# Designs tried in a protein design run: peptides against a protein of PDB entry 6UG1. Part 102

Target 1, 304 residues: chain A of PDB entry 6UG1
Amino acid sequence: SNEERKRRKYFHMLYLVCLMVHGFIRNEWINSKRLSRKLSNLVPEKVFELLHPQKDEELPLRSTRKLLDGLKKCMELWQKHWKITKKYDNVGLYMRTWKEIEMSANNKRKFKTLKRSDFLRAVSKGHGDPDISVQGFVAMLRACNVNARLIMSCQPPDFTNMKIDTSLNGNNAYKDMVKYPIFWCEVWDKFSKKWITVDPVNLKTIEQVRLHSKLAPKGVACCERNMLRYVIAYDRKYGCRDVTRRYAQWMNSKVRKRRITKDDFGEKWFRKVITALHHRKRTKIDDYEDQYFFQRDESEGIPD
Target 2, 301 residues: chain A of PDB entry 6UG1 as posed
Amino acid sequence: SNEERKRRKYFHMLYLVCLMVHGFIRNEWINSKRLSRKLSNLVPEKVFELLHPQKDEELPLRSTRKLLDGLKKCMELWQKHWKITKKYDNEGLYMRTWKEIEMSANNKRKFKTLKRSDFLRAVSKGHGDPDISVQGFVAMLRACNVNARLIMSCQPPDFTNMKIDTSLNAYKDMVKYPIFWCEVWDKFSKKWITVDPVNLKTIEQVRLHSKLAPKGVACCERNMLRYVIAYDRKYGCRDVTRRYAQWMNSKVRKRRITKDDFGEKWFRKVITALHHRKRTKIDDYEDQYFFRRDESEGIPD

## One batch from the design tools (peptide; made by RFdiffusion4, then SolubleMPNN)

Design b2_p17_8_s1 (from b2_p17_8, 9 letters changed)
Fold by OpenDDE base, seed 2:
Structure b2_p17_8_s1 (fold): chain B 304 residues (1-304), chain A 17 residues (1-17)
Amino acid sequence: as target 1 above (304 residues)
Amino acid sequence: SLEKKLQEILEEFKKYL
């Protein structure tokens, strides 16, 4: 019905706000001064120097290569620190079906909310789910004065799916679900004026995204619980930015149709949510990023 | 507070349903 369409749109928006607030809170927790002091000790001086290369005036690319090598070594150090990767409880922050939502509304399952103290202890010991591990990696880079963002791929229920039953069958559902990350890192390259994408936990990759990312979900089974729609960046200064354009090959033709921002009302509403979570002034880094997004929109073209 | 701003954003949306 039209009422069920409205209800699903509303529930999607509510769920999206809750996810974006969760990302904001986790981004605040990883700014802990106590955690920062502990995690900085994981990074040797030689690796710190690679993270902070001098500008090569002859070939700026040499400075970017040093930064990339430093980030690779940080991923290796992080793997040594991380002792226990826990499975997600149920689906974690991956996308739920409408049936799962309806069934969960009837079940007063008290989700045990992880407290800030428990999170800081988990990161410090190297014990937790993949999301806690990524968040801890961002905290380690921030402890080394690297301009690292926490990235969250928000997975609200698909309001464009009007099917009543979307039961996902099969034992492989967990493997397909976790094939691509929900959380990752971005690092600012001051030499190339670009964000570097870092997945320290899942794919263990570093990439300079031009047109395509390895972190973008591919294949039907992987996209059932991980649809790239809302990729939100949280920086160390409590900036909040929509960076979906970086990771979406087909933003205009495909991704926009699955977002609340497909209509002017949804765009204005989503902009209000971003503005409420964005606690810093604009910087030249935001100008370079917006220029890159503009060039990506022009290069994709308008879908017919 | 952030909570108050988020509540206002959600209440605005109820008017458009």
Scores: peptide ipSAE 0.092, ipTM 0.774, DockQ to the pose 0.870
Fold by OpenDDE base, seed 5:
Structure b2_p17_8_s1 (fold): chain B 304 residues (1-304), chain A 17 residues (1-17)
Amino acid sequence: as target 1 above (304 residues)
Amino acid sequence: SLEKKLQEILEEFKKYL
């Protein structure tokens, strides 16, 4: 019905706000001064120097290469620190079906919310799920004075899916679900004036995204619980930005159709949510990023 | 508060449902 379509849009928006607030809270937790002091000790001086190369005025690319090598070594150090990767409880923050949502509303199961103290302990010990691990990696880079963002791919239920959910076939569902991350890192390259994408946990990759990212889910099975729609960046100064354009090859033709921002009302609403979570002034970094997004929109064109 | 602003944003949306 039209009513069910409205209900699903509303629930999608409510769920999206809850996810975006969760990302904001985790971004605050990783700014912990106590955690920062502990995690800075994981990074040797030689690796710190690679993270902070001098500007090569003749060839800025040499400075970018040093930064990339420093980030690679930080991923290796992080793997040594991280002792236990826990599986997600059920589906974690991956996308739920409408049936799973309806069933969960009936089940008064007390979800044990992870407290700030438990999170800080988990990161410090290297014991937790992949999301906690990525968040801890961002905290380590921030402890080394690197301009690192926490990235969250928000997975609200698909309001464009009006079908009654057939039960997802169970056994391969977890492997396909976790094939691509929900959380990752971005690092500002002051030399190239670009964000570097870092997945320290899942794919263990560093990318300078131009047109395509390896972190973008591919294939039907992987997209069932991980649809790239709302990629939100949280910086060390409590900035909040939509960076979906970086990771979406087909923003205009495919991704927009599955976002609340497909209509003017949804666009205005989503801008209000971003503005409410954005707690810093604009910087030249935002100008370079917006210019990159503009060029990506022009190069994709309008879908026929 | 942030919570109050987010609640206001959600309440504004209820008027358009």
Scores: peptide ipSAE 0.125, ipTM 0.806, DockQ to the pose 0.879
Fold by OpenDDE base, seed 3:
Structure b2_p17_8_s1 (fold): chain B 304 residues (1-304), chain A 17 residues (1-17)
Amino acid sequence: as target 1 above (304 residues)
Amino acid sequence: SLEKKLQEILEEFKKYL
């Protein structure tokens, strides 16, 4: 019905706000001074120097290569630190079906909310789910004075899916779900004036995204619980930015149709949510990023 | 309207940030 379509749109918007607030809170927690002091000790001086290369005036690419090598070594150090990777409880922050949402409303299971103290302890010990691990990796890079962002792919229920029954067959569903991450890292390259994408936990990859990312879900089964729609970046200064354009090859033709921002009202609403979460002044880094997004929109073209 | 209700929720949300 038209009423059920409105209900699903409304619930998607509420769920999206809750996810974006969750990302904001986790970004605040990883700025802990106590955690920062502990995590900086994981990075030896030689790796710190690679993270902070001198500017090569002849070939800036040499400086970028040093930074990439430093980030690779940080991923290796992080794997040594992380002792226990827990499975997600149920689906974690992956996308729920409408049926699962309806069934969960009836089940008053006491969800044990992770407190700030428990999170800081989990990161500090190297014990937790993959999302906690990625968040801790961002904290380690920030402890080394690297301009690292926490990235969150927000997975609200699909308001465009009007099907009632998507019974996901159980066993293969978890493997396909976790094939691509929900959280990752971006690092500012001051030499190339670009963000470097880092997945330290899932795919264990570093990339300089041009037209497509390895982190973008591919295939029907993987997209059932992970649809690239809302990729939100949280920086060390409490900046909040929509960076979906980086990871979406087909932003205008495909991704926009599945976002609340497909209409003018939804765009204005979503901009208000971003503005509410953005607690810093604009910088030259934002100008370079917006220029990159503009070039990506021009290169995609207008879908006919 | 649904739009007005979503605006009210966003305004309430801003009080928690």
Scores: peptide ipSAE 0.030, ipTM 0.671, DockQ to the pose 0.088
Fold by OpenDDE base, seed 4:
Structure b2_p17_8_s1 (fold): chain B 304 residues (1-304), chain A 17 residues (1-17)
Amino acid sequence: as target 1 above (304 residues)
Amino acid sequence: SLEKKLQEILEEFKKYL
């Protein structure tokens, strides 16, 4: 019905706000000065120097290569720090079906919300789920004065899916779900004027994304619980930005149709949510990023 | 507060439904 479409659209928006607020709170927690002091000790001076290369005036690419090597070594150091990767409870922050949402509303199960103290302890010990691990990695880079963003791929229920039963069948459902991350890192390269993508936990990859990312889910089974629609960046200064354009090859043709921003009302609403979570002034980094997104929109064109 | 601003954003959407 039209009413069920409205209900699903509303619930999608509510769920999206809750996810974006969760990302904001986790981004605040990883700014902990106590955690920063502990995590900085994991990074040797030689690796710190690679994270902060001098500008090579002859070949700026040499400075970017040093930064990339520093980030690779940080990823290796993080793997040594992290002792226990816990499985997600159920689906974690991956996308739920409409049936799972209805069933969960009936189950008065007190979700054990992880407290800030428990999070900081988990990161310090190297014990937790993959999301806690990624968040801790961003904290380590921030402890080394790196301009690292926490990236969250928000997975609200699909309001474009009007099926009554959306139950996902299959023994490999967890393996397919966790094939691609929900959280990752971006690092500002001041030499190339670009964001570097870092997945320290799942794919263990570093990318300079041009047209596509390895972090973008591919294949039907993987996309059932991980649809790239709302990739939100949280910086160390409490900036909040939609960076979906970086990771979406087909933003205009495919991704936009699955977003609340497909219409002018949804676009205006979503801008209000971003503005509510954005607690810093605009910078030249935002100008370079917006220019990159503009060029990517022009290069994709208007879908037929 | 952030919570109040987010609630206002959600209420504005309820009026559109």
Scores: peptide ipSAE 0.103, ipTM 0.789, DockQ to the pose 0.888

Design b2_p17_8_s2 (from b2_p17_8, 8 letters changed)
Fold by OpenDDE base, seed 3:
Structure b2_p17_8_s2 (fold): chain B 304 residues (1-304), chain A 17 residues (1-17)
Amino acid sequence: as target 1 above (304 residues)
Amino acid sequence: DLEKKLKEILEEFKKYL
């Protein structure tokens, strides 16, 4: 019905706001001074120097290569720190079906809300789910004075899916779900004037995204619980930015149709949510990023 | 402040449903 379409659109928007606020809160928690002091001790001086290379005036690419090597070594150090990777409780923050949402409304399952103290302890001990691990990795880079962002791929239920029965029948459903991350890191490269993408936990990869990312879900089974639609960046100064354009190859032709921002009202609404979560002034880094997004929109072209 | 702004954003949306 038209009523059910409206209900699903509203519930998608409510769920999206809750996810974006969750990302904001986790980004605040990883700015803990106590955690920062503990995590900085995991990074040897030689690795710190690689994270902060001198500017090579002749070949800026040499400085970028040092930074990339420093980030690789930080991923290796992080793997040594992280002792226990817990499975997600149910589907974690991956996308739920409409049926699962309707069934969960009846079940008063006491979701154990992780408190700030428990999160800081989990990161500090190296015990937790993959999302806590990624968030802790961002905290370690920030402790080393690296301009690292927490990235969250927000997975609200698909309001464009009007099917009632989306039973995900299969033993591989969890493997397909966790094949791609929903949290990762970005690091500012001051030499190339670009964000470097870092997945320290799932794919264990570092990339300089050009047209497509390895972190973008591919295949029907992986996209059932992980649809790239809302990739939100949270920086150390409480900036909040939509960075979906970086990871979406087909933003205009495919991704936009699955977003609330497909219409003018949804775009204005979503801008209000971003503005409410963005607590810093604009910087020259934002100008370089917006220029990159503009060039990516021009290079994709207008969908037919 | 943030909670109030988010409630206002959600209430504005209810008017378009």
Scores: peptide ipSAE 0.092, ipTM 0.767, DockQ to the pose 0.890
Fold by OpenDDE base, seed 5:
Structure b2_p17_8_s2 (fold): chain B 304 residues (1-304), chain A 17 residues (1-17)
Amino acid sequence: as target 1 above (304 residues)
Amino acid sequence: DLEKKLKEILEEFKKYL
């Protein structure tokens, strides 16, 4: 019905705001001065120097290579720090079906929220789910004065799916779900004027994304609970930016159709949400990023 | 307040339902 379409659109928007606020809160928690002091001690001086290379005036690419090597070593150090990767409770922050949402609304289950103190202890001990691990890795890079941002792929329920029963049947459902991350890191390369993508936990990869990322879900089974639609970046100064364009190969033809921003009203609404979560002034880094997104939109073209 | 601003954003949307 038209009513059910409106209901699903509304619930998608509410859920999206809750996810984006969750990312904002986690980004604030990883700025903890107490945590920063502990995590800086994990990074040896030689690795710190690689994270802060001098500018090579002859070949700026040499400076980028040092930064990439420093980030690789930080991933290795993080793997040594992290002792226990817990499985997600249920589906974590991966996408729920409409049936699962309806069934959960009927279940008066006490939702246990992780407290800030428990989060900081989990990161400090190296015990937690993959999301806590990624968030802790971003905290470690920030403790080393790296301009690292937390990335969140927000997974609200699919308001474009009008099927009543969307039961996901599959013996490997958890493995397919966790094949691609929900949280990752980006690091600003001041030499190339680009963001470097870092997945320290799931794929354990570093990318300089041009047209597509390895972090973008591929295959039907993986996309059931992880649809790349809303990739939100949270920086150390409480900036909030939509960076979906970086990771979406087909933003205009495919991704936009699954977003609230498919219409002018949804675009204006989503911009208000971003603005409410963006607590810093614009910088030249934002200008370089917007220029990159513009070039990516021109290169994709308008879908025929 | 962030919570107030988020409530306002959600209420604005209810007017279009």
Scores: peptide ipSAE 0.069, ipTM 0.769, DockQ to the pose 0.879
Fold by OpenDDE base, seed 1:
Structure b2_p17_8_s2 (fold): chain B 304 residues (1-304), chain A 17 residues (1-17)
Amino acid sequence: as target 1 above (304 residues)
Amino acid sequence: DLEKKLKEILEEFKKYL
């Protein structure tokens, strides 16, 4: 019905706001001064120097290579620190079906909310789910004065799915769900004037995204619980930005159709949510990023 | 402040339904 379409659209928007607020809160928690002091001690001076290379005036690419090597070494140090990767409870922050949502509304299960103190302890001990691990990695880079931001791929229920039964065929292995991350890191490269993508936990990869990302879900089974639609960046100064364009190869042709921003009302609404979560002034880094997004929109073209 | 702004955004959306 039209009523069910409206209900699903509303619930999608409510769920999206809750996810974006969750990302904001986690970004505040990883700015803990106590955690920062502890995590800085994990990074030797030689690795710190690689994270902060001098500008090579002859070949700026040499400075980028040093930064990339520093980030690789930080990923290795993080793997040594992280002792226990816990499985998610149920589906974690991956996408739920409409049936799972309806069933959960009837079951007043007290979800045990992780407290800030428990999060900081988990990161400090190296014990937690993959999301806590990625968030802790961002905290470690920030502790080393790296301009690292937390990235969250928000997975609200698919309001474009109008099927009554949205049960997944029972064979979706936990492995297919977690094949691609929900949280990752980006690091600003001041030499190339680009964001470097870092997945320290899942794919264990460093990427300079051009046209496509390795972190973008591929295949039907992986996309059932992880649809690339809302990739939100949270920086160390409480900036909030939509960076979906970086990771979406087909933003205009495919991704936009699955977003609330497909219509003018949804676009204006989503801008208000971003603005409410964006607590810093614009910088020249934002100008370079917006220029890159513009070039990516032009290069994709208008879908025929 | 943030919670109030988010509540206002959600209430504005209820008018669109």
Scores: peptide ipSAE 0.090, ipTM 0.771, DockQ to the pose 0.910
Fold by OpenDDE base, seed 2:
Structure b2_p17_8_s2 (fold): chain B 304 residues (1-304), chain A 17 residues (1-17)
Amino acid sequence: as target 1 above (304 residues)
Amino acid sequence: DLEKKLKEILEEFKKYL
């Protein structure tokens, strides 16, 4: 019905706000001074020097290569630190079906909210789910004075799916679900004036994204619980930015149709949510990023 | 502050349903 369409749109928006606030709170927690002091000790001086290369005036690419090598070594150090990767409880922050939402509304299952103290202990010990591990990796880079962002792919229920029964088949569903991450890292390259994508936990990859990312879900089974729609970046200064354009090859033709921002009302509403979560002034880094997004929009064109 | 702003955003959305 038209009412059910409105209800699903509303619930999608509410769920999206809750996810974006969760990302904001986790971004505050990883700024812990106590955690920072512990995690900086995981990075040897030689690796710290690679993270902070001098500008090569002859070939700036040499400085970027040093940074990339430093990030690779940090990823290796993080794997040594991380002792226990826990499975997600149920589907974690992956996308729920409408049926699962309706069933969950009837089941008063107390979701055990992880407290800040428990999170900081989990990161410090290297024991937790993949999301906690990625968040801890971002904290380690920030402890080394690297301009690292926490990236969250927000997975609200698909308001464009009007099917009642979206029962996903059981056991194979977990492997397909976790094939692509929900959380990852971006690092600012001051030499190339670009964000470097780092997945330290899932795919264990470092990318300089041009047109597409390896982190973008591919295939029907993977996209059932991980639909790239809202990739939100949280920086060390409590900036909040929509960076979906980086990871979406087909933003205009495909991704936009699945976002609340498909209409003017949804765009204005979503901008208000971003503004409420964005707690810093604009910087020259934001100018370079917006220029990159503009060039990507022009290069994609308007879908026919 | 943030909670108040988020509540306002959600209340504003109810007017468009």
Scores: peptide ipSAE 0.115, ipTM 0.799, DockQ to the pose 0.831

Design b2_p17_8_s3 (from b2_p17_8, 5 letters changed)
Fold by OpenDDE base, seed 2:
Structure b2_p17_8_s3 (fold): chain B 304 residues (1-304), chain A 17 residues (1-17)
Amino acid sequence: as target 1 above (304 residues)
Amino acid sequence: SLEEELKKILEEFKEYL
């Protein structure tokens, strides 16, 4: 019905706000001064120097290569620190079906919210789910004065799916679900004026995204619980930015149709949510990023 | 507060449904 369409759109928006606030809170927790002091000790001086290369005036690319090598070594150090990767409880922050939502509304399952103290202890010990591990990796880079963002792929229920039953069948559902991350890292390269994408936990990859990312979900089974729609960046200064354009090959033709921002009302509403979570002034880094997004929109073209 | 601001943003949406 039209009523069920409205209800699903509303519930999608509510769920999206809750996810974006969760990302904001986790971004605040990883700024802990106590955690920072502990995690900086994981990074040797030689690796710190690679993270902070001098500008090579002859070939700026050499400075970017040093930064990339430093980030690779940081991923290796992080793997040594991380002792226990826990499975997600149920689906974690991956996308729920409408049936799962309806069934959960009837079940007063107390979602055990992780407290800040428990999170900081988990990161410090290297014990937790993949999301906690990624968040801890961002904290380690920030402890080394690297301009690292926490990235969250927000997975609200698909309001464009009007099927009553959306039950997912299959024993491999967990493997397909976790094939691509929900959380990752971006690092600012001051030499190339670009964000570097870092997945320290899932794919264990570093990439300089031009047109395509390895972190973008591919294949039907993986996309059932991980649809790239809302990729939100949280920086160390409590900036909040929509960076979906970086990771979406087909933003205009495909991704926009699955977002609340498909209409002018949804765009204005989503902009208000971003503004409420964006607690810093604009910087030249935001100008370079917006220029890159503009060039990506022009290069994709308008879908017919 | 951030919570009050987010509640207002959600209430504004109810008027458009």
Scores: peptide ipSAE 0.109, ipTM 0.799, DockQ to the pose 0.881; fails the geometry check
Fold by OpenDDE base, seed 3:
Structure b2_p17_8_s3 (fold): chain B 304 residues (1-304), chain A 17 residues (1-17)
Amino acid sequence: as target 1 above (304 residues)
Amino acid sequence: SLEEELKKILEEFKEYL
């Protein structure tokens, strides 16, 4: 019905706000001074120097290569620190079906919310789910004075899916779900004037995204619980930015149709949400990023 | 309107943040 379509759109919007606020809170928690002091000790001086290369005036690419090598070594150090990777409880922050949402409303299962103290302890010990691990990796880079962002792929229920029963066949569902991450890292390269994408936990990859990312879900089964729609970046100064354009090859033709921002009302609303979570002044880094997004929109073209 | 309800929810979240 038209009423059920409105209800699903409304619930998608509420769920999206809750996810974006969750990302903001986790970004605040990883700025803990106590955690920062502990995590900086994981990075030896030689790796710190690679993270902070001198500017090569002849070939800036040499400086970028040092930074990339430093980030690779940080991923290796992080794997040594992380002792226990827990499975997600149920689906974690991956996308729920409408049926699962309806069934969960009836089950008052006390969702044990992770407290700040428990999170800081989990990161500090190297014990937790993959999301906690990625968040801790961002904290370690920030402890080394690296301009690292926490990235969150927000997975609200698909308001464009009007099917009642999407019973996901159980056995392969978890493997397909966790094939691509929900959280990752971006690092500012001051030499190339670009963000470097880092997945330290899932795919264990570093990339300089041009047209497509390895972190973008591919295949029907993987997209059932992980649809690239809302990729939100949280920086160390409490900036909040929509960076979906980086990871979406087909932003205008495919991704936009599955976002609340498909219409002018939804775009204005979503800008209010971003503005509410953005607590810093604009910088030259934002100008370079917006220029990159503009070039990506021009290169995609207008879908006919 | 739906916008006004969602604005109130965002305001509640701003007070929480």
Scores: peptide ipSAE 0.031, ipTM 0.686, DockQ to the pose 0.086
Fold by OpenDDE base, seed 5:
Structure b2_p17_8_s3 (fold): chain B 304 residues (1-304), chain A 17 residues (1-17)
Amino acid sequence: as target 1 above (304 residues)
Amino acid sequence: SLEEELKKILEEFKEYL
C-alpha cells in the first residue's frame, strides 16, 4: 500500500539517523586522550617520520609514497596489536530485512549496548569485532597526529524493497555479508590534496580512489546486507560529511534511487541531519573534496 | 542539544509523510 511505503521510508530515516549518531559517538570515543597516549606507543619513531614526510618541492609524489609506506607499516603494527577478532552478534550493523525488523520489535531482547569504558578496554587489549578494530586503527593514526577520518557505510533497511517476506536464504550469508567492510579509514594526503582510503582489517588495502574502490560491494549476495548508499565521514574535529560519491561508481544511475535523497524533500532532510552532526567550520580540505565530487558527477553524467 | 535537533528533524518528517 501507499501507507506501507510511507512507513518504510519513515523507518529507514529513523534507522539512518540512529546509525549516523552511532558513528558520531564512536568518533568521539576514539578521540579519548587516555586511548591516544596508549596507541601512540605502538608506532615507532621511524614509522611516525614516514607519516609526516617533508614536502618534496620537486616531486610531491615522493612525499605521498612515504605517507603510503607509513600507512602500510601502521596496518602491519595494528595486525600485531589486534589479538582477537570476534564475529558479529547476528548481523552487527549490516542491513536487516524488513521481516527481521518486525520480528525484533516483538522480541523484548535487551540488546547489551557496548559502554565507552568497554570500548576503550577492547581497543587497548586488541579484543573485539572488526568495527571496534577499525575504530581503534583510526584512533592510533590520530594519536600520531595524522588527519584520519572514520568512515561508516550506513545500512538502514531498504525502503525501496516493498516485498513482505524479505527473508534471506543461504548457508553462506555471514561470509558474503562480511566480505566488504562497514567501517574503514580515510587519511588526508596534504601533498596530492586527496583522501587516501585505508581498510586495515577486512581487505587490508590502501587505495587512492579515482573512479572505483575495492571497498564497494559487488555481487548480489554481498549487496543483500551491504548496500553502498550512505558513506559518512567523521573527522578528528567532529566534522561530518557525505563521501558516498567517492565510493559510488554509479551514483546518479544506481545509488541515488536507493537513497532518501532521490527527491528534493529527502535531500533537504538529509542535509539537515548532516548539518546537525557537523561541528566544525569549513576548510580548504572540504573545498578540494567538493571539487573532486563535482568532477566525478560531471564525468558520470545524467543517466538516460 | 544534538538529540533535540535530531528529534525536530524527525518530527518535521512525520508531518511530511
Scores: peptide ipSAE 0.079, ipTM 0.761, DockQ to the pose 0.891
Fold by OpenDDE base, seed 1:
Structure b2_p17_8_s3 (fold): chain B 304 residues (1-304), chain A 17 residues (1-17)
Amino acid sequence: as target 1 above (304 residues)
Amino acid sequence: SLEEELKKILEEFKEYL
């Protein structure tokens, strides 16, 4: 019905706000001064120097290479620190079906929320789910004075799916769900004026995204619970930005159709949510990023 | 508060539905 379409759109928006607030809260928690002091001790001086290379005036690319090597070594150090990777309870923050949402509304399950103290202890001990691990990695880079931001791929239920039964065909293994991350890191390269993408936990990759990312879900089975639609960046100064354009190869042709921002009202609404979560002034880094997004929109073209 | 701002943003959406 038209009513069910409206209900699903509303529930998608409510769920999206809750996810974006969750990302914001986790970004505050990883700014803990107590955690920062502990995590800085994991990074040797030689690795710290690689994270902060001098500008090579002859070849700025040499400075970027040092930073990339420093980030690789930080990823290796983080793997040594992280002792226990827990599985997600049920589907974690991956996308739920409409049927799972309806069934969950009937079940008064007390969701055990992780407290700030428990999170800080989990990161400090190296014990937790992959999301906690990525968040802790961002905290370690921030402890080394790296301009690292937390990235969250928000997975609200698909309001474009109007099927009554949205049960997944029973064979979608936990492995297909977790094949791609929900959380990752970006690091500002001051030499190239670009964000570097870092997945320290899942794919264990560092990339400089040009046209496509390795972190973008591919294949039907992986996209059932991980649909790239809302990639939100949370920086060390409580900035909040939509960075979906970086990771979406087909933003205009495919991704936009599955976002609330497909219409003018949804765009204005989503901009208000971003603005409410954006607690810093604009910087030259935002100008370089917006210029990159503009060039990516021009290069994709308008879908015919 | 952030919660009050987010509630207002959600209420504005109810008017669109």
Scores: peptide ipSAE 0.076, ipTM 0.756, DockQ to the pose 0.883

